# Designs tried in a protein design run: peptides against a protein of PDB entry 5KEZ. Part 150

Target 1, 320 residues: chain A of PDB entry 5KEZ
Amino acid sequence: NVAIYNPFRPWWERYQPVSYKLCTRSGNEDEFRNMVTRCNNVGVRIYVDAVINHMCGNAVSAGTSSTCGSYFNPGSRDFPAVPYSGWDFNDGKCKTGSGDIENYNDATQVRDCRLTGLLDLALEKDYVRSKIAEYMNHLIDIGVAGFRLDASKHMWPGDIKAILDKLHNLNSNWFPAGSKPFIYQEVIDLGGEPIKSSDYFGNGRVTEFKYGAKLGTVIRKWNGEKMSYLKNWGEGWGFVPSDRALVFVDNHDNQRGHGAGGASILTFWDARLYKMAVGFMLAHPYGFTRVMSSYRWPRQFQNGNDVNDWVGPPNNNGVI

## One batch from the design tools (peptide; made by RFdiffusion4, then SolubleMPNN)

Design b2_p19_7_s4 (from b2_p19_7, 8 letters changed)
Fold by OpenDDE base, seed 4:
Structure b2_p19_7_s4 (fold): chain B 320 residues (1-320), chain A 19 residues (1-19)
Amino acid sequence: as target 1 above (320 residues)
Amino acid sequence: DPLPGIDWAGLPGGPGIAP
């Protein structure tokens, strides 16, 4: 991914890929392979946060300022380490003046335009699908168990399916023969927008953002909500089917007040309430649960916004 | 089929648990 130095190595640089090489702030491919092996050997499975909707931001300077040293040029859409070129992006498909998503009520914009300036890959192209599949298959062959698909809302479900259809079975050294990768898709659906979580059910599980938002409201006792209302928690609250839901109290985005859920989201900053929420989540059978491991950072609120929401995990001069 | 296109039995963790 791009190495960002202003601000200094933010968490979100990880979501600006310039190649599919497994060299990041967290280590190189050999180290990753070693980790996966060690984890698998003790029954811990690895799921990769796969950033496949986009490459880096369109405004990032060209060069080799990347975690693996790969050259890239956002301006010309040149990512030779893949390789991608201008033919592999949706620049010509997006019809907005900015090239960015301007209207989230336009599903076509949401999927064909740049998410906050991130160069949007033309996932309709078999070439692009294949490059992504190659990346994911490499990970599968290493021994990962599945994937979180980042920004799935911004990809056409059919394109995702086309990629998934290219995936290998899981590594038989650790998984039963014929096992398929576990897929969960990040789709923010709190209602009110045309793209629905159900659009993605055919590809795997979907993040249920209503879960954390509603649970936060209940535990915070906002709007007269009571714990007793959780009797029909899950589908009874209008959530996606349990077997399609990946549930969580918070994620890295909404922990910072972004993405979905707003102020209702409980985080480790609200320790007591957060423990209650996580405890409830783990005790309740609804959905596949994800527990967040986060970190403290020096929050500085200015005009209601944390100006340090970019701060990444504890690191040593950028190395995690 | 309420879950068309996916054989969850083949996925790690299997199908979700209904409440």
Scores: peptide ipSAE 0.008, ipTM 0.528, DockQ to the pose 0.046
Fold by OpenDDE base, seed 3:
Structure b2_p19_7_s4 (fold): chain B 320 residues (1-320), chain A 19 residues (1-19)
Amino acid sequence: as target 1 above (320 residues)
Amino acid sequence: DPLPGIDWAGLPGGPGIAP
């Protein structure tokens, strides 16, 4: 991915790929393989956060400032380490003046335009699908158990399916023969927009962002909400079917006040309430649960926004 | 700087549903 130095090595640089090389601030491919092996050997499975909707930001300077030294040029859409070129992006398909998503009520913009400047891959192309599948299959062959598909809302469900159809079975050293990767898709659907979580049910589980948002409201006792109202928690609250839901109290985005859920989201900053929410989530049968492991950073609020929301995990001069 | 995963339209939460 891009190595960002202003701000200094933010968490979100990981979501700006310039190659599919397993060479990042966390380590190299051999170290990753070693970790996956050690984890699998004790029954801990690894699920990779796969960033496949886009490459890096369009405004990032060209050069070799990347975690594995690969050259890239966002301006010309040149990612030779893949390789991708201008033919592999949706620049000509997006009809907005900026090239970015401007209207989330336009499903076509949401999927064909850039998410906050991130260069949008043309996932309709078999070439692009194949490059992504090769990346994911390499991970499967290493021994990962599945994937979180980042920014799934911004990909056409059919394109996702086409990629998934290219995936190998899981590594038989640790998984039963014929096992398929576990897939959960990040789809932000709090209602009110044309893109629905149900559009993605055919590909696997989806993130239920209503879960953390609503649970936060209840635990905080906002709007007169009571714990007793959780009697019909799950589908009774308008959530997706339990067998399609991946649930969580917070994630890295809404923990920082962006993504989805707003101020209702409980985080480790609200330690007591957060423990209550996480405890409830783990005790309740609805959905597949995900527990967040995060870190503290020096929050600095200006006009209601944390200007340090970019701060990545504890590191040694950028190395995790 | 782009911040992945941000959906500004999805930021607001809403009240729960009483049984």
Scores: peptide ipSAE 0.017, ipTM 0.559, DockQ to the pose 0.037
Fold by OpenDDE base, seed 5:
Structure b2_p19_7_s4 (fold): chain B 320 residues (1-320), chain A 19 residues (1-19)
Amino acid sequence: as target 1 above (320 residues)
Amino acid sequence: DPLPGIDWAGLPGGPGIAP
């Protein structure tokens, strides 16, 4: 991914890929392979956050400022480490003036235009699908158990399916023969938009962002909400079917006050309430649970916004 | 959101909408 130095190595640089090389602030491919092996050997499975909707931001300077030193040029859509070229992006398909998503009520924009400037891959192309599948298959061969598909809302479900159909079975050294990768898709669906979580049920599980938002409201006792109202928690609250839901109290985005859930989201900063929420989540049978592990950073609020929300995990000069 | 800090106020239905 791109190496950003202003601010200094923010967490979100990881979501701006320039190649599919396993070479990041977290380590190199050998180190990753070693970790996966050690984890699998003790029954801990690895799921990769796969960024396949886009490459880096269109405004990032060309050069070799990347975690593996690979050259890239956002301006010309040149990512030779893949390789991708201008033919592999949706620039001509997006019809907005800016090239970015301008209207989230237009599903076509949401899927064919750039997410906040991130160069949008032409996932309709078999070439692009194949390059992504090669990346994911490499990870499968290493021994990962599945994937979180980042920004799934911004990809056509059929394109995702086409990629998934190219995937190998899981590594038989650790998984039963014929095992398929576990897929869960990040789809922010709080209602009110044309794209629905149900559009993606055919590809795997989806994130249920209503879970953390509503649970936070209840535990905070906002709007007169009571714990007794959780009697029909899950589908009874309008959430997706349990067998399609991945649930969580918070994630890296909404922990920072951004994205779905707003101020209702409980985090480790609200220690007592957060423990209550996590305890409830783990005790209740609804959905597949994910527990957050995070870190402290020097929060500095200005006008209700943390100006240090970019701060990444503890690191040594950018290396984690 | 891979690029936090963007003001979504002008984008109805954007990812930053509170429930």
Scores: peptide ipSAE 0.019, ipTM 0.610, DockQ to the pose 0.041; fails the geometry check
Fold by OpenDDE base, seed 1:
Structure b2_p19_7_s4 (fold): chain B 320 residues (1-320), chain A 19 residues (1-19)
Amino acid sequence: as target 1 above (320 residues)
Amino acid sequence: DPLPGIDWAGLPGGPGIAP
């Protein structure tokens, strides 16, 4: 990914790829392979957060300022380490003046325009699909069990399906022959927008962002909400079907007040209430549960916003 | 040899799940 130095190596640089090489501040490919092997040998499975909607920001300077040292040029859409070129992006499809998503009520913009300046890959192209599939298959062959598909809301479900159809079976050293990768898709659907979670049910599970948002209001006792109202928790609250839901109290985005859920989201900063919410989630049968493991950073609020929400995870490998 | 236990072939959330 891009190495960002202002602010200094933020968490979100990891979501700005310039190659599909497995070397970042989190480690190199050998270290990753070793971790996957050790985990699989004791029955712990690894799911990768796959960033396949886009490459890095369009405004990032060209050069070799990346975790693997790969050259890239956002201005010319040149990513030779893949390789991608100007033919592999949706610049010609996006009809907005800025090239960015300007109206989330326009599903075409949401999927064909740049998410906050991130160069949007042309996933309709078989070449692009194949490059992504090769990346994911390399991970499958290493021994991962599945994927979180980042920014799935910004990809056409059919394009995702086309990529998934190219995936190998899981590594038979640890998984039964014919096993398929576990897929869950990040789709922010709190209602009110044209893109729905149900658009993606055919590809795998979907993140249910209503879960953490609504649970937060209940645990916080906002607006007269009571625990007794959770008797029909799940589908009874208008959530997606349990067999399509991946549920969580918080994620890295809404833990920082971004994405979906707003101030209702409970986090480790609200320790007592957070433990209650996580305990409830783990006890209740609705959905496939995900528990957050995060880190503390020096929060500084200005006008209700944490100006240090960029701070990345603790790291002693600063040379990468 | 594959680890016994979970039916990974039928794991919910795999590709090709019908809506």
Scores: peptide ipSAE 0.026, ipTM 0.574, DockQ to the pose 0.060

Design b2_p19_8_s1 (from b2_p19_8, 11 letters changed)
Fold by OpenDDE base, seed 3:
Structure b2_p19_8_s1 (fold): chain B 320 residues (1-320), chain A 19 residues (1-19)
Amino acid sequence: as target 1 above (320 residues)
Amino acid sequence: MTYNQKLYNYYKSYYNSVY
């Protein structure tokens, strides 16, 4: 991915890929392989956060400032380490003036235009699908158990399916023969927009962001909410079917105060309430649960916003 | 603005539109 130095190595640089090489601040491919092996050998499975909707931001400077040293040029859409070129992006398909998503009530924009300036891959192209599948299959062959598909809301479900159909079975050294990768898709569906979580049920599980938002409201006792109202928690609250839901109290985005769920989201910063929410989530049978493991950073609020929300995990001079 | 700022602006606006 892009190595960002202003601010200094933010967490979100991970979501600006310039190649599918397994060289990051966390280590190289050999180290990753070693980690996956060691984890699998003790029954701990690895699920990779796969960033496949886009490459890096369109405004990032060209060069070799990347975690694996690969050259890239966002301006010309040149990512030779893949390789991708200008033909592999949706620049010509997006019809907005800026090239970015401007109206989230327009499903076509949401999927064909750039998410916050991130160069949008033309996932309708078999070439692009194949490059992504090769990346994911390499990970599968290493021994990962599945994937979180980042920014799935911004990909056409059919394109996702086409990629998934190219995937290998899981590594039989650790998984039953014929096992398929576990897929959960990040779809931010709080209602009110045309893209629905149900659009993605056919590809795998979907993140249920209403879960954390509503649970936070209840635990905080906002708007007269009571714990007793959780009697029909799950589908009874309008959530997706349990067998399609991946649930969580917070994630890396909304943990920073502005993500889906807003101020209701509980985080480790509110330790007591957070423990209550996580405890409830783990005790309740609804959905597939995910527990957040995070870190403290030096928060500095200006006008209600944390100006240090970019701060990544504890590191040694940029190395995790 | 940074990637993070753009992303959070979207999330915030979306949440506020629904809740």
Scores: peptide ipSAE 0.301, ipTM 0.852, DockQ to the pose 0.073
Fold by OpenDDE base, seed 4:
Structure b2_p19_8_s1 (fold): chain B 320 residues (1-320), chain A 19 residues (1-19)
Amino acid sequence: as target 1 above (320 residues)
Amino acid sequence: MTYNQKLYNYYKSYYNSVY
């Protein structure tokens, strides 16, 4: 991914790929293989956060400022380490003036235009699908158990399916023969927009952002909510079917004072209430649960926004 | 806070990385 130095190596640089090389702040491919092997050997499975909707931001300077030193040129849409070129992006498909998503009530914009300037891959192209599949298959062959698909809301479900259909079975060294990768898709669906979580059920599980938002409201006793109202928690609260839900109390975005779910989201900053929420989540059978493991950073709020929300995990001069 | 506003905040970090 792009190496950002201002601010200094923020967490979000990870979501600006310039290649599919397994070479990041966290280590190289050999180190990753070693980790996956050691984890699998003790029954801990690895799921990769796969950024396949886009490459890096269109405004990032060309060069080799990347975690693996690969050259890239956002201006010319040149990512030779893949390789991608101008033919592999949706620049001509997006019809907005800015080239970015301008209206989230327009599903076509949401999927064909740039997410806040991030170069949008033409996932309709078999070439692009194949390159992504090759990347994911490489990970599968290493021994990962599945994937979180980042920014799935911004990809056509059919394009995702086409990629998934190209995926190998899981590595038989650790998984039963014929096992398929576990897929969960990041889709922000709080209602009110044309893109629905249900659009993606065919590809795997989806994130249920209503979960943390509603649970936070209840535990905080906001709006007269009571714990007793959780008797029909899950589908009874209008959430997606349990077998399609990936549930969580918080994620890396909303624990920074932003993101889907609003101020009701509970985080480790509110330790007591957070423990209650996590405990409830783990005790309740609804959905596939994800527990956040995070870190503290020096928060500085200005006008309700943490100006240090970019701060990444503890590191040694940028290396984790 | 409207859904759209929440969404804006959600993608704030991406915006900062590009512009």
Scores: peptide ipSAE 0.124, ipTM 0.675, DockQ to the pose 0.370; fails the geometry check
Fold by OpenDDE base, seed 2:
Structure b2_p19_8_s1 (fold): chain B 320 residues (1-320), chain A 19 residues (1-19)
Amino acid sequence: as target 1 above (320 residues)
Amino acid sequence: MTYNQKLYNYYKSYYNSVY
């Protein structure tokens, strides 16, 4: 991915790929392979956060400032380490003046235009699908158990399916022969927009962002909400079917106020309430549960916004 | 505007439109 130095190595640089090389601040491919093997050998499975909707931001300077030193040029859409060129992006397909998503009530914009300036891959192209599949298959062959598909809301479900159909079975050294990768898709659906979580049920599980938002409201006792109302928690609250849901109290985005659910989301900053929420989630049978493991950072609020929301995991001069 | 700020603006707007 892109190496950003201003601010100094923010967490979000990880979501700006310039290649599919397994070479990041977390380590190289050999170290990753070793980790996967060690985890699998003790029954811990690995699921990769796969960033396949886009490459890096359109405004990032060209050069070799990347975690594995690969050259890239966002301006010319040149990513030779893949390789991608201008033919592999949706620049000509997006109809907005800026090239970015401008109206989230337009499903076509949401999927064909750039998410916050991130260069949008032309996932309708078999070439692009194949390059992504090769990346994911390499991970599968290493021994990962599945994937979180980042920014799935911004990809056509059919394009996702086309990629998934190219995937190998899981590594038989650790998984039963014929096993398929576990897929869950990040889709932010709080209602009110044309793109729905149900659009993606055919590809795997989806993130249920209503879960954390509503649970936070209840535990905070906002708007007259009571714990007793949780008697029919799950589908009874309008959530997606349990077998399609991946549920969580918070994630890395909304810990920083940058995710669905807004101020209702409970995080470790509200320790007591957060423990209640996580405990409830783990005790209740709805959905596939995900527990967050995070870190504290020196928050500095200006005009209601944390100016240090970019701070990534604890590191030693950029090395994790 | 940084990537992080853009995301913040989007999600804040979305939340406010629904809640």
Scores: peptide ipSAE 0.305, ipTM 0.850, DockQ to the pose 0.073
Fold by OpenDDE base, seed 1:
Structure b2_p19_8_s1 (fold): chain B 320 residues (1-320), chain A 19 residues (1-19)
Amino acid sequence: as target 1 above (320 residues)
Amino acid sequence: MTYNQKLYNYYKSYYNSVY
């Protein structure tokens, strides 16, 4: 991914790929392979947060300022390490003046325009689908169990399906022969917009962002909510079907204080309430559960906003 | 808060770094 130095190596640089090389601040490919092997050998499975909707921001300077030193040029849409070129992006499909998503009530913009300036891949093209599938298959062959598909809301479900249809079975060294990768898709659907979580049920599970938001209000006792109301927690609260739900109390985005779910989201900063929420989530039989493991950073609030919400995970191991 | 506003908050540091 791109190396951002102002601010210094923020967390969000990881979501700006310039290649599909396994060479980042999280480690190199050998280290990753080693981790996957060790985890699989003790029954711990690995899923990868796969960023396949886009490449880096359109305004990032061209050059080799990337975690693996690969050259890239956002201006010309040149990513030779893949390779991608100008033919592989949705510049011609997006009809907004800025080239970015401007109206989230327009599903076409949401899927075909740039998410906050991130160069939007033309996932309708078989070439692009194949390059992504090659990346994911490499991970599958290493031994990962599945994927979180980042920014799935911004991809057409059919394009996702086309990519998934190209995927290998899981590595038979650790998984039963014929096993398919576990797929869950990040779709921020709190209602009120045309794109729905149900659009993606055919591809795998979907993140249920209403879960953490509503659970937060209940545990915080907002709006007269009571714990006893959780008796029919899940589908009874209007959430997606249990077998399609990936549930969580918080994620890396909304724990920064301005994410989907609003102020109701419980995080490790609210230790007692957070433990209650996580405990309830793990105890209640709804959805596939995900527990967050994060880190503390020096929060500095200015006008209600944390100016240090960019701070990335600790890294002092010499990885560029 | 609109989704656009949420995204703006999500990526405000990104915007500040490149714009």
Scores: peptide ipSAE 0.068, ipTM 0.663, DockQ to the pose 0.437

